# Ledger of designs, part 95: peptides against a protein of PDB entry 5KEZ

Target 1, 320 residues: chain A of PDB entry 5KEZ
Amino acid sequence: NVAIYNPFRPWWERYQPVSYKLCTRSGNEDEFRNMVTRCNNVGVRIYVDAVINHMCGNAVSAGTSSTCGSYFNPGSRDFPAVPYSGWDFNDGKCKTGSGDIENYNDATQVRDCRLTGLLDLALEKDYVRSKIAEYMNHLIDIGVAGFRLDASKHMWPGDIKAILDKLHNLNSNWFPAGSKPFIYQEVIDLGGEPIKSSDYFGNGRVTEFKYGAKLGTVIRKWNGEKMSYLKNWGEGWGFVPSDRALVFVDNHDNQRGHGAGGASILTFWDARLYKMAVGFMLAHPYGFTRVMSSYRWPRQFQNGNDVNDWVGPPNNNGVI

## One batch from the design tools (peptide; made by RFdiffusion4, then SolubleMPNN)

Design b2_p16_3_s2 (from b2_p16_3, 9 letters changed)
Fold by OpenDDE base, seed 4:
Structure b2_p16_3_s2 (fold): chain B 320 residues (1-320), chain A 16 residues (1-16)
Amino acid sequence: as target 1 above (320 residues)
Amino acid sequence: APQIDASYLTYKRYTS
């Protein structure tokens, strides 16, 4: 991915890929293989946060400032390490003046235009699908158990399906023969936008962002909400079917306070309430649970915004 | 407000 130095190596630089090489701030491919092997050998499975909707930002300077040193040129849509070229992006498909998503009530824009300037891959192309599948299959062959598909709402479900159909079975060294990768798709659907979580049920589980948002409200006793109202928690609250839900109290995005769920999201900063929420989540049978393991960072609020929301996990000069 | 990841909103903020 792009190595960003202003701010200094933010956590979100990981979501600006320039290649599918497995060399990042966390280590190289050999180290990753070693980690996956060691984890699998003790029953710990690895799920990769796969950024496959886009490459890096349009405004990023061309060069070799990347975690693996690969050259890239956002301006010309040139990512030779893949390789991708201008033919592999939706520049011509997006009809907005800016090339970015301008109207989030337009599902076509949401999926065909750039997410905040991030170069939008033409996932309708078999070539692009295959390159992504190759990346994911490489990980599968290494021994990962599945994937979180980042920014899934910005991809057509059919395109995702096409990629998933190209995936290998899981590595039989650790998984039963014929096992398929565990797929959960990050789709933010709190209502009010045309893209629905249900659009993606056919591909795997979907993140249920209503879960953390609503649970936070209840635990906080906002708007007169009571714990007793959780009696029909899950589908009874209008959430997606349990077998399609990936649930969580918070994630790395919404714990920053200005994302999906807003201020209702409980985090480790509110320890007692957070423990209550996480405990409830783990005790309740609804959905597949994900527990957040985060970190403290020096929050600095200016005009209601944390100017240090970019700070990633504890690191050594940018290396984790 | 658009329902997108905060990471991308943050990116936009730093590049705008």
Scores: peptide ipSAE 0.409, ipTM 0.908, DockQ to the pose 0.848
Fold by OpenDDE base, seed 5:
Structure b2_p16_3_s2 (fold): chain B 320 residues (1-320), chain A 16 residues (1-16)
Amino acid sequence: as target 1 above (320 residues)
Amino acid sequence: APQIDASYLTYKRYTS
């Protein structure tokens, strides 16, 4: 991915890929393979956060400022390490003046235009689908159990399906023959926008962001909410079907204060309430649960926003 | 505000 130095190596630089090489601040491919093997051998499965909607931002300077030194040129849409070229992006398909998503009530823009300047891959093209599938299949071959699909809201469900249909069965060294990768799609659907979580049920599970948002409100006793209201927690609260839901109290995005769910999201910063929320989540049968393990950073609030929300995990001069 | 990842909003803040 792109190496960002201002701010200094933010956590979100990981979501600006320039190649599908397994070479990042977390380590190289050999180290990753070793980790996956060791984890699988003790029954711990690995699920990869796969960024397949886009490449890096259009405003990033061309060059080799990337975690594996690969050359890239956002201006010309040149990513030779893949390779991608200008033919592999939705620049011509997006009809907005800026090339970015301008109207989030327009589902076509949300999926065909650039997410905050991130170069939007033409996922309708078989070539692009195949390159992504090759990346994911390589990971499957290494031994991962499945994937979180980042920014799924910004991809057409059918394009995702086409990619998933190209995926191999899981590595039989650790998984039963014929096992399929576990897929959960990051779709932020709190209501009010045209793209719905249900659009993606056919591809796998979806993130239920209403879960953490509503649970936070209840536990915080906001708006007169009571724990007793949780008697019909789950589908009764308008959440997606349990067998399609991946649930969590917080994630790496919304724990930073102004993401999906806003201030209602409980995090480790509110230790007591957070433990209550996590405990409740684990005790309740609704959805597939995910527990967050995060880190403390030096928060600095200005106008209600943490200006240090970019701070990544503990590192040594950028090396994790 | 659009319902998108906070990371991308942060990116936009620093690159705009």
Scores: peptide ipSAE 0.365, ipTM 0.891, DockQ to the pose 0.884
Fold by OpenDDE base, seed 1:
Structure b2_p16_3_s2 (fold): chain B 320 residues (1-320), chain A 16 residues (1-16)
Amino acid sequence: as target 1 above (320 residues)
Amino acid sequence: APQIDASYLTYKRYTS
């Protein structure tokens, strides 16, 4: 991915890819392969956060300032490490003046235009689908069990399906023959926008962001809500079907506020309430549960916003 | 506010 230096190596630089090489501040491919093997050998499965909607921001300077040293040129849409060129992006498909999503009530813009300047891949092209599938299949061959598909609301469900149809069965060294990768799609649907979680049910599970948002409100005792109201928690609260839901109290995005769920989201910063919420989530039979593992950072609030919300996880590699 | 990942909004803030 792009190496961002202002701010200094933020966590979110990981979501600006310039190649599909397994070489980041989290480690290299050998280290990753070693981890996957060790985990699989004790029954712990690995699911990869796959960023396949886009490449890096259009405003990033060209060069080799990346975690694996790969050259890239956002201005010319040149990503030779893949390789991608100008033909592999939706620049011509997006009809907005800026090239960015300008109206989030327009589903076509949401899917065909750049997400905050991130170069939008033309997922309708078989070439692009194949390059992504190669990346994911490499991970499957290493031994991962599935994927979180980042920014799924910004991809057409049919394009996602086309990619998934190219995926191999899971590695038979650890999984039964014919096993398929576990897929869950990050779709933020709190209502009010045209793209719905149900659009993606055909591809796998979907993140249910209403879960953490509403649970936070209840645990915080906002709006007079009570724990007893959680008796019909799940579909009874208007959430997606249990067999399509991946649920969580917080994630790395909304943990930092100003995201899906807003101020209602509970995090480790509110330890007591957070433990209550996580405990309830694990006890109540709804959806596929995910528990957050995070880290502390030096929060500094200015005008209600943490100006250090960019701080990445601790590391000591000092190289990449 | 658009219902998108905060990470992308943060990127926009630093590059705009």
Scores: peptide ipSAE 0.384, ipTM 0.898, DockQ to the pose 0.827
Fold by OpenDDE base, seed 3:
Structure b2_p16_3_s2 (fold): chain B 320 residues (1-320), chain A 16 residues (1-16)
Amino acid sequence: as target 1 above (320 residues)
Amino acid sequence: APQIDASYLTYKRYTS
């Protein structure tokens, strides 16, 4: 991915890929293989956060400032390490003046235009699908158990399906023969926008962001809500079917105060309430649960926003 | 406000 230096090596630089090389601030491919093997050998499975909707931002300077030193040129849509070129992006498909998503009530823009300037891959092209599948299959062969598909709401469900149909079975060294990768799609659907979580049920589980948002209000006792109201927690609260839901109290995005769920989101900063929420989540049968493990950073609020929400995990000059 | 990840919002803040 791009190495960002302003701010200094933010956590979100990971979501600006320039290649599919397993060479990042966390380590190289050999180290990754080693970790996956060690984890699998003790029954801990690895699920990769796969960034496949886009490459890096269009405004990033061309060069070799990347975690694996790969050259890239956002201006010309040149990512030779893949390789991608201008033919592999949706520049001509997006009809907005800026090339970015301008109207989130337009599902076509949401999927065909750039997400905040991130170069949008033409996922309708078999070439692009195949390159992504090759990346994911490489990970499957290493021994990962599945994937979180980042920014799924910005991809057409059919394109995702086409990619998933190219995936190998899981590595039989650790998984039963014929096992398929576990797929959960990050779709933020709190209502009010045209793209719905149900659009993606056919591909696998989806993130239920209503879960953490609503649970936060209950635990915080906002608006007179009571724990007793959780007796029909799940579908009774308007959430997606349990067998399609991946649930969480917070994630790396909304613990920083925006994205999906506002101030209601409980985090480790509110230790007692957070433990209550996580405990409830783990005890309740609804959905597939995910527990967050994070870190403290020097928060600095200005006008209600943390200006240091970019801060990544403890690192040594950018190396974790 | 658009329902998107904070990572993207943060990136936009520093590049716009």
Scores: peptide ipSAE 0.367, ipTM 0.894, DockQ to the pose 0.847

Design b2_p16_3_s3 (from b2_p16_3, 11 letters changed)
Fold by OpenDDE base, seed 5:
Structure b2_p16_3_s3 (fold): chain B 320 residues (1-320), chain A 16 residues (1-16)
Amino acid sequence: as target 1 above (320 residues)
Amino acid sequence: APQIDSAYLTYKKYTS
């Protein structure tokens, strides 16, 4: 991915890919393979956060300032390490003046235009689908158990399906023959926008962001909410079907108070309430549960916003 | 506000 130095190596630089090489601040491919093997050998499965909607931002300078030193040129849409070229992006398909998503109530823009300037891949093209599938299959062959599909709401469900149909069975060294990768799709659907999590049920599970938001409100006793109201927790609260839901109290995004859930989201910063929420989540049968493991950073609030929301995990001069 | 990842909102903040 792109190496960002202003701010200095933020956590979110990881979501600006320039290649599908397994070479980042977390380590190289050999180290990753070793980790996957060691985890699988003790029954711990690995699920990769796959960024397949886009490449890096259009405003990033061309060159070799990337975690693996690969050359890239956002201006010309040149990513030779894949390779991608200008033919592999939705520049001509997006009809907004800026090329970015301008109206989030327009599903076509949400999926065909750039997410905050991130170069939007033409996932309708078989070539692009195949390159992504190749990347994911490489990971499957290494021994990963499945994937979180980042920014899924920005991809057409059918394009995702086409990619998934190209995937290999899981590695038979650790998984039963014929096993399929576990797929969960990040779709932020709190209501009010045209793209719905139900659009993606056919591809696998989806994130249910209403879960953490509503649970936070209840645990915080906001708006007169009571724990007794949780008797019909799950589908009764308007959440997606349990067998399609991946649930969580917080994630790396909304724990920073920016995005889905707002101030209702409980985090480790509110230790007691957070433990209550996580405990409830683990005890309740609704959905597939995910527990967050995060870190403390020096929060500095200005006008209600943490100016240090970019701070990543503990690192050695940018290397994790 | 748009319902998107904070990672991308943060990126936009630093590039706008």
Scores: peptide ipSAE 0.332, ipTM 0.888, DockQ to the pose 0.848
Fold by OpenDDE base, seed 3:
Structure b2_p16_3_s3 (fold): chain B 320 residues (1-320), chain A 16 residues (1-16)
Amino acid sequence: as target 1 above (320 residues)
Amino acid sequence: APQIDSAYLTYKKYTS
């Protein structure tokens, strides 16, 4: 991915890929392979956060400032390490003046235009699908158990399906023969926008962001909410079907006050309430649960916003 | 406000 130095090596630089090389600030491919093996050998499975909707931002300077030193040129849409070229992006398909998503009530823009300037891959093209599948299959062959598909709401469900149909079975060294990768799609759907979580049920589970948002209000006792109201927690609260839901109290995004849930989201900063929420989540049968493991950073609020929300985990000059 | 990840909101904040 792009190595960003302003701010200094933020956590979100990981979501600006320039290649599919397993060479990042966390380590190289050999180290990753070693980690996957060690984890699998003790029954811990690895699920990769796959960024496949886009490449890096269009405003990033061309060069070799990346975690693996690969050259890239956002201006010309040149990512030779893949390789991608200008033909592999949706620049011509997006009809907005800026090339960015301008109206989130327009599903076509949400999927065909750039997410905040991030170069939008033409996922309708078999070439692009195949390159992504090759990346994911390489990970599957290493021994990962599945994937979180980042920014799924910005991809057409059919394009996702086409990619998933190209995937190998899981590595038989650790998984039963014929096992398929576990797929959960990050779709932020709190209502009010045209793209719905249900659009993606056919591809796998989806993130249910209503879960953490609503649970936060209950645990915080906002608006007179009571724990007893959780009697019909799950589908009774308007959430997606349990067998399609990936649930969580917080994630790396809304932990920082963004994405979904706003101020209702409970985090480790509110230790007691957070433990209550996580405990409830783990005890309740609804959905597939995910527990957040994060870190403390020097928060600095200005006008209600943390100006240090970019801060990544403890690192040594960007290396973790 | 658009319902998108903070990763992208933060990026936009520093590039816009």
Scores: peptide ipSAE 0.356, ipTM 0.897, DockQ to the pose 0.817
Fold by OpenDDE base, seed 1:
Structure b2_p16_3_s3 (fold): chain B 320 residues (1-320), chain A 16 residues (1-16)
Amino acid sequence: as target 1 above (320 residues)
Amino acid sequence: APQIDSAYLTYKKYTS
């Protein structure tokens, strides 16, 4: 991914890819392979956060300032490490003046235009689908069990399906023959926008962001809500079907206060309430549960916003 | 506000 120095190596630089090489501040491919093997050998499965909607920001300077040292040129849409070229992006398909998503009430813009300047891949092209599938298949062959598909809201469900249809069966060294990758799609649907979670049910599970948002309000006793109201928690609260839901109290985005759910989201910073919420989530039979593991950073609030919400995880292993 | 990851909104803040 792009190496960002202002702010200094933020956590979110990981979501600006310039190649599909397994070389980041988290480690290199050998270290990753070793971790996957050790985990699989004790029954712990690995699911990769796959960023496949886009490459890096269009305003990033060309060069080799990346975690793997790969050259890239956002201006010319040149990513030779893949390789991608200008033919592999939706520049001509997006009809907005800026090339960015300008109206989030227009589903076509949301999927065909750049997400905050991030170069939008033309996922309708078989070439692009194949390059992404090759990346994911490499991970499958290493031994991962599945994927979180980042920014699924910004991809057409049919394009996602086309990519998934190219995926290998899971590695038979650890999984039964014929096993398929576990897929869950990050779709933020709190209502009010045209893209719905149900659009993606055909591809796998979907993140249910209403879960953490609503649970936070209940645990915080906002709006007069009571724990007793959670008796029919799940579909009874208007959430997606249990067999399509991936649920969580918080994630890496909304624990920083600006993601889906806003201030209602409970995090480790509110330890007592957070433990109550996580405990309830694990006890109540709804959805596939995910527990967050994060880190502490030096928060600094200005006008109600943490200006240090960019701070990445601790790193002292020498990987740039 | 658009319902997108805050990571991308933060990026926009630093580049726009």
Scores: peptide ipSAE 0.369, ipTM 0.899, DockQ to the pose 0.843
Fold by OpenDDE base, seed 4:
Structure b2_p16_3_s3 (fold): chain B 320 residues (1-320), chain A 16 residues (1-16)
Amino acid sequence: as target 1 above (320 residues)
Amino acid sequence: APQIDSAYLTYKKYTS
């Protein structure tokens, strides 16, 4: 991915890929392979946060400022390490003046236009699908158990399916023969936008962002909410079917107060309430649970916004 | 407000 130095190596630089090489702030491919092996050997499975909707931002300077040193040129849509070229992006498909998503009530824009300037991959193309599948299959062959598909709402479900249909079975060294990768798609659906979580049920589980948002409200006793109201927690609250839900109290995004869930989201900063929420989540049978392991950072609020929301996990000069 | 990841909102903030 792009190595960003202003701010200094933010956590979100990981979401601006320039290649599918396994050279990151966390280590190289050999180290990753070693980690996966060691984890699998003790029954700990690895799920990769796969950024497959886009490459890096269109405004990023061309060069080799990337975690693996790969050259890239956003201006010309040139990512030779893949390789991708101008043919592999939705520049011509997106009909907005800016090339970015301008109207989030337009599902076509949400999926065909650039997410905040991030170069939008033409996932309708078999070539693109295959390159992504190759990346994911490489990980599967290494021994990962599945994937979080980042920014899934920005991809057509059919395109995702086409990619998933190209995936190998899981590595038989650790998984039963014929096992399929575990797929959970990050779709932010709190209502009010045209793209629905249900659009993606056919591909795997979907993140249920209503879970953390509503649970936070209840635990905080906002709007007269009571714990007793959780008696029909899950589908009874309008959440997606349990077998399609990946649930969580918070994630790295809404933990920072933006977008999905807002101020209702409970985090480790609210220790007691957070423990209550996480405990309830783990005790309740609804959905597939995900527990957040985060970190403290020096929050600095200016005009209600944390100016340090970019700070990633503890690191040594950008190396985790 | 658009329902998107804060990662991208933050990116937009620093590139706008």
Scores: peptide ipSAE 0.394, ipTM 0.908, DockQ to the pose 0.814

